# Ledger of designs, part 83: peptides against a protein of PDB entry 1IK9

Target 1, 211 residues: chain A of PDB entry 1IK9
Amino acid sequence: MERKISRIHLVSEPSITHFLQVSWEKTLESGFVITLTDGHSAWTGTVSESEISQEADDMAMEKGKYVGELRKALLSGAGPADVYTFNFSKESCYFFFEKNLKDVSFRLGSFNLEKVENPAEVIRELICYCLDTIAENQAKNEHLQKENERLLRDWNDVQGRFEKCVSAKEALETDLYKRFILVLNEKKTKIRSLHNKLLNAAQEREKDIKQ
Target 2, 207 residues: chain A of PDB entry 1IK9 as posed
Amino acid sequence: MERKISRIHLVSEPSITHFLQVSWEKTLESGFVITLTDGHSAWTGTVSESEISQEADDMAMEKGKYVGELRKALLSADVYTFNFSKESAYFFFEKNLKDVSFRLGSFNLEKVENPAEVIRELIAYALDTIAENQAKNEHLQKENERLLRDWNDVQGRFEKAVSAKEALETDLYKRFILVLNEKKTKIRSLHNKLLNAAQEREKDIKQ
Target 3, 195 residues: chain B of PDB entry 1IK9 as posed
Amino acid sequence: MERKISRIHLVSEPSITHFLQVSWEKTLESGFVITLTDGHSAWTGTVSESEISQEADDMAMEKGKYVGELRKALLSVYTFNFSKESAYFFFEKNLKDVSFRLGSFNLEKVENPAEVIRELIAYALDTIAENQAKNEHLQKENERLLRDWNDVQGRFEKAVSAKEALETDLYKRFILVLNEKKTKIRSLHNKLLNA

## One batch from the design tools (peptide; aimed at target 1 L184)

Design b2_p29_6_s1 (made by RFdiffusion4, then SolubleMPNN; from b2_p29_6, 13 letters changed)
Fold by OpenDDE base, seed 1:
Structure b2_p29_6_s1 (fold): chain B 211 residues (1-211), chain C 211 residues (1-211), chain A 29 residues (1-29)
Amino acid sequence: as target 1 above (211 residues)
Amino acid sequence: as target 1 above (211 residues)
Amino acid sequence: KEKELEEFKKEIESLAPSELSVEEELKLA
């Protein structure tokens, strides 16, 4: 089961932060349980897949688009720039929300909620979920932090080996060339010396032929 | 201001999860505000630095050690293996906690709390803090995740460059040696040929002299 | 004798040191 808690402000009680819990299985489209609380009272309702489909049809909206709007409204609160407005009557237990666009405001959905007899239990469970989520996120953060530190070390180690490899390649090339040039120049000097001796021997023989 | 919320179980109400909020500035040793809630009622007390010092003295405990025990008790709940036991009387508003060791149980501290007139506000603010903490931790997680993915790419890139550098070094060495051997062998062949010709020329001259 | 000398001269010429530097010889190898 997936669960999201968001802060909302009700038009009727704008000074009192409310908390909207939504719980669903796999997809919000399959239906969801909605719980509203002000930290003293709680109200819960169940919205079925059929009700979601009916509301999409009543709006003449494609179901996936409608569910996408529900997700933005119910899982993020008012959203950026207060795009979603929430209304609740404690008397009628009627919850409805509107999407406020630049030129149009329209009702996005409405739900009948039921007052919870023991709101303290719902509130405690909500706080428990928040604390569990904090602990889980903290454990993930600590893990990711340690992994980042490991990856940074591993990167530095490879980078240092790479730089050493580059330098060692250049040094090897330079050393090999120096050694090769030395040996080859020695051989070239021997060739020149032998060649000159042969030229001299040939010139002497040419002198001896010319008496 | 630092703040921690923990779950605790009271000896008087073991079936009802309570939440213990502790708020302090910089260090718990400087004093703290403690808030207890069951999701319906709330109780708050302020503990001064002087009270902490007095409790440490009364226990004949070093202040830093005492604060260390307070931190374990109040910021983590019961702790591992229920080492800390919490007691609260709603009638007297007296909160006390014990450390349970293998062979000894002792009172670690006690606080007088005051019942909050508007517990809903305290509960709402507590939930708000939890939601803010979740959002902050989630943002940190997303950042660390992206950074991990970056570091992994960077590591793979450097590793691939390093492997190419190693292979290129070996290839360079092999190529240079091949070229050197070719040229050197050519020079050695020339030297041998020239030397043989000189020997022959000397032998002919020696024949011509003997002739 | 003259013919042998001419052959010997040709053979010596064929064994002349390369005019290229050793560095150039290594690059061209």
Scores: peptide ipSAE 0.210, ipTM 0.827, DockQ to the pose 0.706
OpenDDE base, seeds 2, 3, 4, 5: peptide ipSAE 0.208, 0.206, 0.157, 0.207; ipTM 0.826, 0.826, 0.824, 0.826

Design b2_p29_6_s2 (made by RFdiffusion4, then SolubleMPNN; from b2_p29_6, 12 letters changed)
Fold by OpenDDE base, seed 5:
Structure b2_p29_6_s2 (fold): chain B 211 residues (1-211), chain C 211 residues (1-211), chain A 29 residues (1-29)
Amino acid sequence: as target 1 above (211 residues)
Amino acid sequence: as target 1 above (211 residues)
Amino acid sequence: EEEELQKFLEEIESLAPSELSVEEELEKA
């Protein structure tokens, strides 16, 4: 079962933060269990897939779009924009919520809840779930931090090898050119020496022809 | 103020998970506020730096070591080893805890708590703190995940550049040697040609002298 | 004899060392 806990404010009790727990299997579309608490009392109800379908039909809204609106209303908590207004009657145990748009407010859904006989158990379980979620998220955070440190080391290692490779390439080119120049200059000197010997031999022959 | 919430089991109520909140400024050594709740009732007490010092003295334990034991007992929750046993009397509001070693159990500390008049407010605030902590840890996890994805991209980019640099270095060496061999072979051919011309010129001169 | 000497001198001159730089000699290779 998946679960989300949100803080909400009820129109009838705006000074008291309430907590809205929604629990579901795989998708909210298949139905969900809703739990409301003020930290003293708790109320629970089950919403079936058929009730969700009926509410979508009554609203003339496509089911997938309607479930998308339910997810935003019930799982986001009160986001910074008062887009969703929550109402609950402790007397009737009737919970309903509205979507507030600039020019139109309309009921998005309504559920009958039942007062929990042992609210302390529901509250303890809710706190346990929060503490378990904190522990899981902390363990994940520590793991991601260690991976981040590993990746940063690996990046620094390959960056340093890359910089050494660039410098070694430039040094190799320079060294090869220097070695080549030495050998080439030796060959050029040998060509000049042979050329001068040929010129001298030709000049001696020209002198021997001219007696 | 720093805060830690732990689940604990009381010896008198082993079937009911209790929650132990400890709050302090910078260090537990300066004193702390302790809050106990069962999800219905809450009890709070303040422990001063002087009380911590007195308990350390009464135990004949060095203060820093004692504070280290308090931190393990009060901030770790019930770890998997029942190293710490918690006791609370609802009648006297007396909270005490023991350290259990293989051969010795001893009282580690004791505090007088007071019953909170409005436990629902304490419970709501505790749940709010848990939800805020979940949201903070989720945001941090999302940030670390994005950083890990960035570092992995940056690693792949520099690794690919490094491999290209290695291949380019080997290719450069091979190319330079091929070009150098061509130029050196041309100069060797010129040297051979000049040497043959010198030998021919010497043979002609020897014929002209013998004629 | 003079024509053979002249051909020999021209052939020697053609075998003179290149004044090209190492870079220019490598570009022509």
Scores: peptide ipSAE 0.025, ipTM 0.806, DockQ to the pose 0.602
OpenDDE base, seeds 1, 2, 3, 4: peptide ipSAE 0.022, 0.014, 0.024, 0.018; ipTM 0.805, 0.801, 0.805, 0.803

Design b2_p29_6_s3 (made by RFdiffusion4, then SolubleMPNN; from b2_p29_6, 13 letters changed)
Fold by OpenDDE base, seed 2:
Structure b2_p29_6_s3 (fold): chain B 211 residues (1-211), chain C 211 residues (1-211), chain A 29 residues (1-29)
Amino acid sequence: as target 1 above (211 residues)
Amino acid sequence: as target 1 above (211 residues)
Amino acid sequence: KEKELEAFKKEIESLAPSELSVEEELEKA
């Protein structure tokens, strides 16, 4: 089961933060359980897939779009813009919510809730879920942090090896060229000397022929 | 202000999860506010630095060690081993906790709590804090995950550059040697040719002298 | 003439090609 708890403000009680819990299996479109609490009382209702389909049809809205609006309203919490308005009557146990657009507000959905007999149990379970979620997220954070530190070390090690490889390549090239120039110049000097000796020998032979 | 909420089990009500909230400024040794709730009722007490010092002295325990035990008892939650036992009387509003060692249990501390008149407000604030903590930890997780993905890309990029540098170094060495050998062998062949011509010229001159 | 020829022969010997390979010459450089 997936769960989301959101803070909401009711139009009837704007000074009292309420908590809206939605619980579902795999997909919100297959139905969900909704729980509302003010920290003293709790109210719960079940919304079936058939009710979701009927509300989508009554709104003449495509089901996937309607479920997308339900997800935004019920799971995101009240975003900073009053895009969603929540209404609840403690007398009728009737919960409804509206989408507020610039020029038009419309009812997005409505649910009949039932007052929970033991609200303390629902509240304790809700707090337990929050604490479990905190612990899980903290463990994930600690793991990700350790992984970041590992990746940074590994990056520094490879970077240092890369820089050494670049420097070693340049040093190798420079050394090989120096050695080559030395040997080549020796051979060039030897060629010049041999060539000059051949020229001298030819001149001497020409002198010896001329007697 | 720092805060920690922990689940505890009271010896008097072992079937009902209680929540122990501790709030403090900077250090636990400077005093703290303790709040206990069962999701219906709440009880709060304030523990001063002087009370902490007095309890440490009465226990004949070094203050830093005593504060270390308080932190383990009150902030870690009940670890899986019943190392800490919590007791609360709703009648006297007296809260105390014990440390259980293998052969010895001893009282670690005791507090007088007061019943909160509006427990719903305390519970709502506690849930709000949990939801805020979840949101903050989720944002940290998303940031760390993105950083991990960045670091992994950066590592792969440097690793690929390093491998290319190694291969390019080996290729450079091989190419330079091949080119050098070709040029030097050409010069060596020219030296041999000139040397042979000189030897022939010397032999001809020797014949001409004998002649 | 004979002395000049002998001097020339010694000078030619001093200009003999290296017996080392080019590789060995590069390693020793």
Scores: peptide ipSAE 0.206, ipTM 0.825, DockQ to the pose 0.704
OpenDDE base, seeds 1, 3, 4, 5: peptide ipSAE 0.205, 0.203, 0.204, 0.206; ipTM 0.826, 0.824, 0.825, 0.825

Design b2_p29_6_s4 (made by RFdiffusion4, then SolubleMPNN; from b2_p29_6, 13 letters changed)
Fold by OpenDDE base, seed 3:
Structure b2_p29_6_s4 (fold): chain B 211 residues (1-211), chain C 211 residues (1-211), chain A 29 residues (1-29)
Amino acid sequence: as target 1 above (211 residues)
Amino acid sequence: as target 1 above (211 residues)
Amino acid sequence: QEEELEKFKKEIDSLAPSKLSVEEELKKA
């Protein structure tokens, strides 16, 4: 079961933070359990897939779009813009919320809740879920931090090998050319010496012809 | 102010999860506020630096060691081993905890708490802190995930450059040696040709003398 | 030295590797 807890403000009690818990299986479209608490009292209602479908039809809204609006209203809390207004009657246990657009406000959903007999249990479960989520997120954070440290070490190792490879390539080229120039110069010297011997031999022949 | 919330079990109410909040400034040694709740009622006490020092002296324990034990007891919750036993009297508002070692149990600390008049406010603040901590940890996890993805890309880029550098070094060596052999072979051929010309010139001179 | 290296680089770069001469020298080693 997936859960999301958000802070909301009720129009009837704007000075008191309320908590809205939504619980569902896989998709919000399949239905959900909604729980409202002020930290003393709790109220719970179950919304079925058929009720969600009926509310979408009554609103003349496509079901996927309607569920998308439910997800924004119920799971994000009141975002930074007061786009959703929450209302609750403790007397009737009737919860409803409105979407406020610039030029139009309309009711997005309404639920009959029931007052929980033991609100302390619901509150304890909510706190337990928060503490478990904190522990899981901390463990994930520590794991990601260790992976980052590993990846940084691996990067530094490869970078150092790469720099050594670049330097070794340049050194190799320079060394090979220097060695080759030495060998080539020896061969050039031998060629020059042989040419001089040929010129001398030709000059001696010209002297022998001129007696 | 730093906060830590843990789940504890009271010896008097072992079936009901209680929550222990500890709040302090910089170090637990400077004093702390302890809050206990069952999700319906709340109790709070303030422990001063002087009380912590006195408790350490009364226990004949070094203050740093005592504060270290307080940190383990109050901030870790009951770890997987029941090393700490928590007791609370709702009538006297007296909270105490014992350290259970294999062969010895001893009282580690005791606090007079006061019943909170508005427990709902304390519970709301506790839930708000949990929700804020979840949001902060999620944002940190998303940041670490993006950094991991960056580091992995950077590693792949350097690795690919390194592999190209290795291959380029091997190719350079092979290519230079092949080119060098060609030049050397040309010079060797020229040396052989000049030697043959010298031998022929010497043979012609020997013929002219016999002639 | 640098001018001799650069002249030599140009002499080397002008040499097209003949496949036949490299295989014959490798067979004589």
Scores: peptide ipSAE 0.027, ipTM 0.810, DockQ to the pose 0.033
OpenDDE base, seeds 1, 2, 4, 5: peptide ipSAE 0.037, 0.025, 0.022, 0.016; ipTM 0.812, 0.806, 0.808, 0.805; seeds 1, 4 fail the geometry check

Design b2_p29_7 (made by RFdiffusion4)
Pose (drawn by RFdiffusion4):
Structure b2_p29_7 (pose): chain A 207 residues (1-76, 81-211), chain B 195 residues (1-76, 83-201), chain P 29 residues (1-29)
Amino acid sequence: as target 2 above (207 residues)
Amino acid sequence: as target 3 above (195 residues)
Amino acid sequence: ELAEAEAEHAELEAEWAEWEAEDAEAEAE
């Protein structure tokens, strides 16, 4: 059981703002209840599933394609106009294409006996919605703050692991260098003793 | 300018639900407007900064403590009474075994209730719209942070596993380079023996 | 015998220069 409450402008009353409340079950295609209110009175109408299928035929439109038009127009490149006569309670709306517009929907609404009850329920639904949303945004705010921290935590754990690796790497190399360089000292010493022995031989061959 | 719309029940009509709308600028302390509506009629009242502090005196409460009670009672156990004949509105606080008048307002019937009701409904729809948008923005940030976290966590896994492969990997190389030095040293020694 | 000894001495110097080049390459790596 879903609903959408939208504000709309009627051509015959561009001054005041009206409200349109559409409610259905699962899909618009199965039928819907439409209510129009100016904050004082309310007019209501119903559209059955069969009436929707028929209207789509009379309009030469694929049924799902037709329901799509209803969704864009009623549930808020596509320009739509709305008209209402308080004298007749007739409500219709047209889609305005280039130089060509056409009747998209028509409803004979009935003035409601208990406008206040309808208006109170509508406001009540809106306040409940505002409430459900806030609870959700709060739940997400906390999840947001938890993740901001869980990141900062691991980020630090990361920097530490890297810094620990660098300290260990330089530490190992330092030991290596010492041992390697000690050997080099021995090589240099041996190397030079050998040379010396080669110069001594050379001297015996010359004298 | 901020506002709060609460659903309430009046003692003299537990059947029907009324709506209480309270609006202000910055803090209730500087005055506020309160509107009561049943979806047909509407009653309004203005409470100045001067009247509020005046009430804080008659009660001998710090203007802060007193405003605090109003916030709890008006912005949503609190009881509400309204007489359509007198337009007098008052509310009380109910504790264990006692109750007491907490405040009152002389409201006046509004000339064009439909206008007030329309503005109230419009506000609610805008609020729904803004809240749904924020739910999206925070939903995506929750996604970005989830991804960013997995990234770094992965970097951490890779980094720690590297630090643990370092001693073993570097020591092998050191053996290799060191064995080269020894070989030279041996060959030199052997040459020296030759001579 | 002199010429043989000068050849052995120049080979020993070449082996040592090759080693110094290999040791300098190792240091650079």

Design b2_p29_7_s4 (made by RFdiffusion4, then SolubleMPNN; from b2_p29_7, 15 letters changed)
Fold by OpenDDE base, seed 2:
Structure b2_p29_7_s4 (fold): chain B 211 residues (1-211), chain C 211 residues (1-211), chain A 29 residues (1-29)
Amino acid sequence: as target 1 above (211 residues)
Amino acid sequence: as target 1 above (211 residues)
Amino acid sequence: ELEEAEKENQELLKELEEEEEEEKKEEEE
């Protein structure tokens, strides 16, 4: 079961923050339980898949698009200010909400809610869910923080090894070229010396033939 | 101002989860506000630095150690099961808590609370704080997750560059050695050829002189 | 390998210098 709690403002009671809880199994399309509370009273209603389908049909809206609008209205709370308007009559227990566009406001949905006999139990369970969610999110945050610190250390270690490898490659190349040039120059000098000796020997032989 | 909400079980009402809110400025030692609720009624009390100091003295406990025990009792909720026991009389508005050790249970502290006239406002504000904390922790978790994904990419990129640098260093060393040996062998062959020509020239000259 | 090639190269240079000093001594009797 999935659950989302949001803050809403009712048109009838704009000074009192209300809380809207939505609970569903896998998809909001399969139906959901809606709970409204002001921290003293609570009201609950069940919305079936059939009711969601009927509201989509009555709106002449594609079902997936309609469920997408329900998700924005009911799970995000008041999104960007004034996009969704929530209305509730405590007398009739009728809950309805509207989408406000620039040029057109329209009713998005409506639910009959029932007053909960023991609102304190619903409120306690709601607070318990919030505290459990906080504890779970804190544990995730601490885990991610430790992993981030580990990844940063591992990155610094590899970066330092990479920089050492680059420097060692350049040093090796420079050293090998220096050694290569030295040994080549010695061999070139020896070849030149031997060539000069051959030229001298040939010149002396030409002198000895010429007596 | 710092704030912590925890679940507690009262000895008088073990079937009903209560919520203990503690609010303080910088340190718990400087004093705090305690709020107790059952989701219907709320009770609040203010504890001064003087009262905390007096309770530490009456306990014959060092103040820093006493504040450490207060922090464990009041901010952790019921720690490991049965370490702290909470008692509250709704009639006298007297709240007290005990620490249970293996061989000794002792009263850790006590507070006179006052019944809040409008508990719904306190409960709504408590739920608002929980929802704000959830939203803040979710934003932190999303940020840390994105940062971890970035650090993992950056680590993989540097690791791949490092492995390429190691392989390129080994390949460079091998290539330079091969080239060095080839050129040296050519020079050695040329030196040997010139030396043989010198020896032949000397032998021919010795023949011409004997001739 | 390079140290061995350098060492062998130094030995070959030394042998060639010794042979050239012997040839000079034989040209100088």
Scores: peptide ipSAE 0.015, ipTM 0.798, DockQ to the pose 0.090; fails the geometry check
OpenDDE base, seeds 1, 3, 4, 5: peptide ipSAE 0.014, 0.015, 0.014, 0.013; ipTM 0.797, 0.797, 0.797, 0.797; seeds 1, 3, 4, 5 fail the geometry check

Design b2_p29_8 (made by RFdiffusion4)
Pose (drawn by RFdiffusion4):
Structure b2_p29_8 (pose): chain A 207 residues (1-76, 81-211), chain B 195 residues (1-76, 83-201), chain P 29 residues (1-29)
Amino acid sequence: as target 2 above (207 residues)
Amino acid sequence: as target 3 above (195 residues)
Amino acid sequence: DAAFEAAVAAAEAAVAAAEAAVAAAEAAV
């Protein structure tokens, strides 16, 4: 069981703001209850599933395509106008295309015997919604703070692993360099002795 | 300017639910407006900064401690009473085996309740709208942080596994370069022996 | 001698690249 409460402007009353409450079960296509309130009175109407299918036929529209129009218009490039007569309780709305507009929906609403009960329930539903949302935002705030920390933690663990690798790498190379350079000292020494022995042979050949 | 709308029950009408709307600027301490509505009529009252502190004196409570009790009682066990004839509103606190009057307000019946009710409903719808938007923003940040974390965690796994492959990989190379030096040394020595 | 000096230079380049990547990641945050 779902519902949407939207505010709307009626052409015959651009001064005051009205509220439209639409409620259904699963889908709009299966039917819905619509309630209009000005904060004092309330007018209610029902639209059955068969009435929706018929209205879609009378409008030369694919049924799902028609329900889509109802969703955009009632559940809040698509321009819609709303009219209501307190004298007749007739409620209709049109879709305004280029130079051509058309009747999209019409409802004969009935004035409610207990407006206050309807208004109180509506406000109550809104307050419950505000409440459910805050609880959710709080749950997400905490999850947010947990992740901000869990990242900072691992980020530090990362920097440490990298810094440990650099310290170890330079440490290994330092040892290597020492051993390798000791050998080089021997090579240079041997190499120079050899040269020396070559220059001595060369001197015996020459004298 | 902030406000809180609470659903309450009056002792003289546990059947019907009323709504208490409290509005203020910065802190309740500087005064606030309280409105009571049953969805048909509405009663309002203004409580000045001067009256609040005055009440803090009559009770001998620090203006802070007193405002604290109001926050708990009015912004949501607390009991509420209202007489439609006198427009007098009072509420009490109920502890184990005792209760006491905590405060009262002389409210006045509002001339255009529908206007008040409409503004209240409008506020709730805006609040729902803002809250739903924030739920989205925080939902995405939760996603970004989830991804960012996996990234770094992956970097950590790769980095630690690298530090553990380093000694073994670098030592092999050192053996290679070292074995070359030795060969040269042997050759040189052999040449020297030639002569 | 040349092979060892080349291996040391490659290791220094790899360390410098890793430090640059860490600095870029810190700036992104």

Design b2_p29_8_s1 (made by RFdiffusion4, then SolubleMPNN; from b2_p29_8, 19 letters changed)
Fold by OpenDDE base, seed 5:
Order: structure tokens, then C-alpha cells, then sequence
Structure b2_p29_8_s1 (fold): chain B 211 residues (1-211), chain C 211 residues (1-211), chain A 29 residues (1-29)
């Protein structure tokens, strides 16, 4: 089961933060359980897949789009833009919410809730879920941090090897060139020596002819 | 102000999860505010630095060590090892906790709490803090994930460059050797040609002397 | 001799390019 807890403000009680818990299986479309609490009382209702479908039909909205709006309204909490207005009557146990657009406000959904007999259990379970979520997220953070540190080490190692490779390449090339130059110069010296011997032999021959 | 919320079990109410909130400034040694709740009622007390010091003295424990034990007891929650036992009387509003070792159990601390008049406010604030903590941890997780992805890309880029550098080194070395061999062979051919010319000149001179 | 000098110049140019790339990598850190 998936769950999301959000803080909301009720139009009837704007000074009191309420908490809206939504629980569902795989997809919100398949239905969900909604729980509202003010930290003292709690109210719960179950919304079926058929009710969601009916509400979408009544609104003449495509079901997937409607579910998308439900997700934004019920799972995002009070976003900064007050796009969704929440209403609840403790007397009638009727919960409804509206989408507010610049020129149009419309009811997006409504649910009958029931007052929970033991709200403390619901509240304790909700707090437990929050604490469990914190612990899980903390463990994930620690894991990600360790991975980050590992990746950083690995990056530094490869970078260091790369720098060494470049330096070694330059050193090798320089050494090869030096060795090549030495060998070539030796051959050039031999060529010059042989040319000088040829010149000397030619001069001696010319001297021997001139007697 | 730093804060930690933990779940605990009271000896008097083992079937009901309680929540222990501790709030402090910088260090727990400077004093703290303790809040206990069962999701319906709440109790709060303030513990001063002087009370902590007095309790450490009464226990004949070094203050830093005592504060270390307080931190483990009050901030860890019920660890898996039931090392700490928590007691609370709703009648006397007396909270105390014990450290349980294999052969010795001893009182580690005790506090007088006061029943909160509006427990719903305390509970709402506690839930708000949990939700804020979840949001902060989630944002941190997302950030760390993005960093990990960046580091992984950077690692792959450096690794790819490293491999290219190695390959380029080998290719360049091979090319240099090939070109060197060509030049060297040209010089060797010239040397051979010059030697042949010298031999021919010597043979001609010997013919001229014998003629 | 000219061919060898040309090789040296080509090598020098490649080295400079690799150094520039390394410098860019260091600067991106």
C-alpha cells in the first residue's frame, strides 16, 4: 500500500493545520482511503474505484485526467499557489475540495467521512509512519552519500591515471626522438666521412696524374 | 534549536506507542525540553543544565559521560536491545528511565512533566516537524542522486578520454617508428652507395697502376 | 630531415591539444 500525508488548511478552520492522509494500492484510480486529522479528532473514508469513475463521468472529465487532478489535490498538500481549497464539516462529516483557477472555481471531489472512535491510534500510527519514513530516507541519504564519496574517489583515481598517461606519453615521445636523432646523426656523420674519403681519393688520383 | 522525536514504550502502557520529543540548543548538556505524547495527551518538561549537572553528580558520573548516556537514551529511541526502560505516571507526571545491563539496572534520569492544556497543538506541531523533515530529507536525496549521476557521467568521460589517450599513444609510437625506419633506411642506402663508389674508385686506381 | 621536422611539429601540436584538454578537465572540477 502506498501512502501520502499532507498538511492542509480547511476553509472552516483556517487557523488549525489539518493532516490529510491518503492510502492506495498501486494507483490512486483503484480507490483510496482518506484520513483527516486535526491532532485531536480523526475522520476516515474509503473511496472506491467506482466512485472515482462516477465522479469523473459527472464532471465530464476523462478518468485519467481526473485521477491526475486528484493526485495533485490530495497528494501534493497545500502547494504554494492555493490552487486547491479544502472543506470539511465536522457535523455532516462531508469533505470536499475545489480547484481554483483565475476565473473559475469548481468542485473537484467530495467524500463522506466517518469519525474515528479512537483517534489516538490513528494519530500514533500516522506519527509512526512519519518516523519510519524519516528513518528510511535517512538511510537512503547515507547510502547515497557513501556512493557519492566512492564515485568521487573513483573519478580522482581515473583522473590521476589520465594525467600520468599523458605525462608518460610525452616523456616516451621525447625519449624516442632523442634516440632517433642520435642514430640519424651517427648516420649523417658516416655519410660525411665517406664523402670526405671520396674527395680525398679523387684529389690523390688527380695528383698522381699530374708527374 | 535541535530536535529529535523517538518512539518509546512505557512500562505502564506497553501496548501504546508513545513519542518522546527532545529539543535542545547546540548541546544536550545545556538543557532540553522534553515532550511526551500518546497521540491524545501530551506532557512537557524543561530540564536545565544545572539539573543535568546535579544528576550527573548524584550518580557520581562524569558529566560528559552522563550526557552521552542521556543522548543514547533520549535520542536513539527504543533501540533493538531494550537497553533503556521508560516509565511515566500520568497521575504524578513523573517521567523516569533506566539503563538495563545484564546484571544491573539503574535509574539514569527523572523529570517532572506538566500536562499540556492543548495537546492537539503539540501533536500538530510534531507532525508538521516530521513532514518538514521528510521534505528536507527528500530534497537532499534528490540532490545527492543528481550529484551521483553527474559524478558517474564525469567518470565515464574521463575513462573514455583515458582510453583514447592510451590508444593514441600506441598509434603515435608506432607511426614514429615507421617513419624513423624509412629515414634510417634511406641513410643506409646512401652509405651503401658511397661505399660502392669508394670500392670502384679503388679498383680503378689499382688498374691504372697495373697499366 | 624535413619529414622528421614535420613529424616533430605534428607531435608538438598533438601534445599541446592534449595539455589543453587536461587543463580543461582540471578547470571543470
Amino acid sequence: as target 1 above (211 residues)
Amino acid sequence: as target 1 above (211 residues)
Amino acid sequence: DEEFEKLLEELKAKREAERAELAALKAAK
Scores: peptide ipSAE 0.023, ipTM 0.826, DockQ to the pose 0.613; fails the geometry check
OpenDDE base, seeds 1, 2, 3, 4: peptide ipSAE 0.020, 0.021, 0.023, 0.021; ipTM 0.821, 0.821, 0.825, 0.820; seeds 1, 2, 3, 4 fail the geometry check

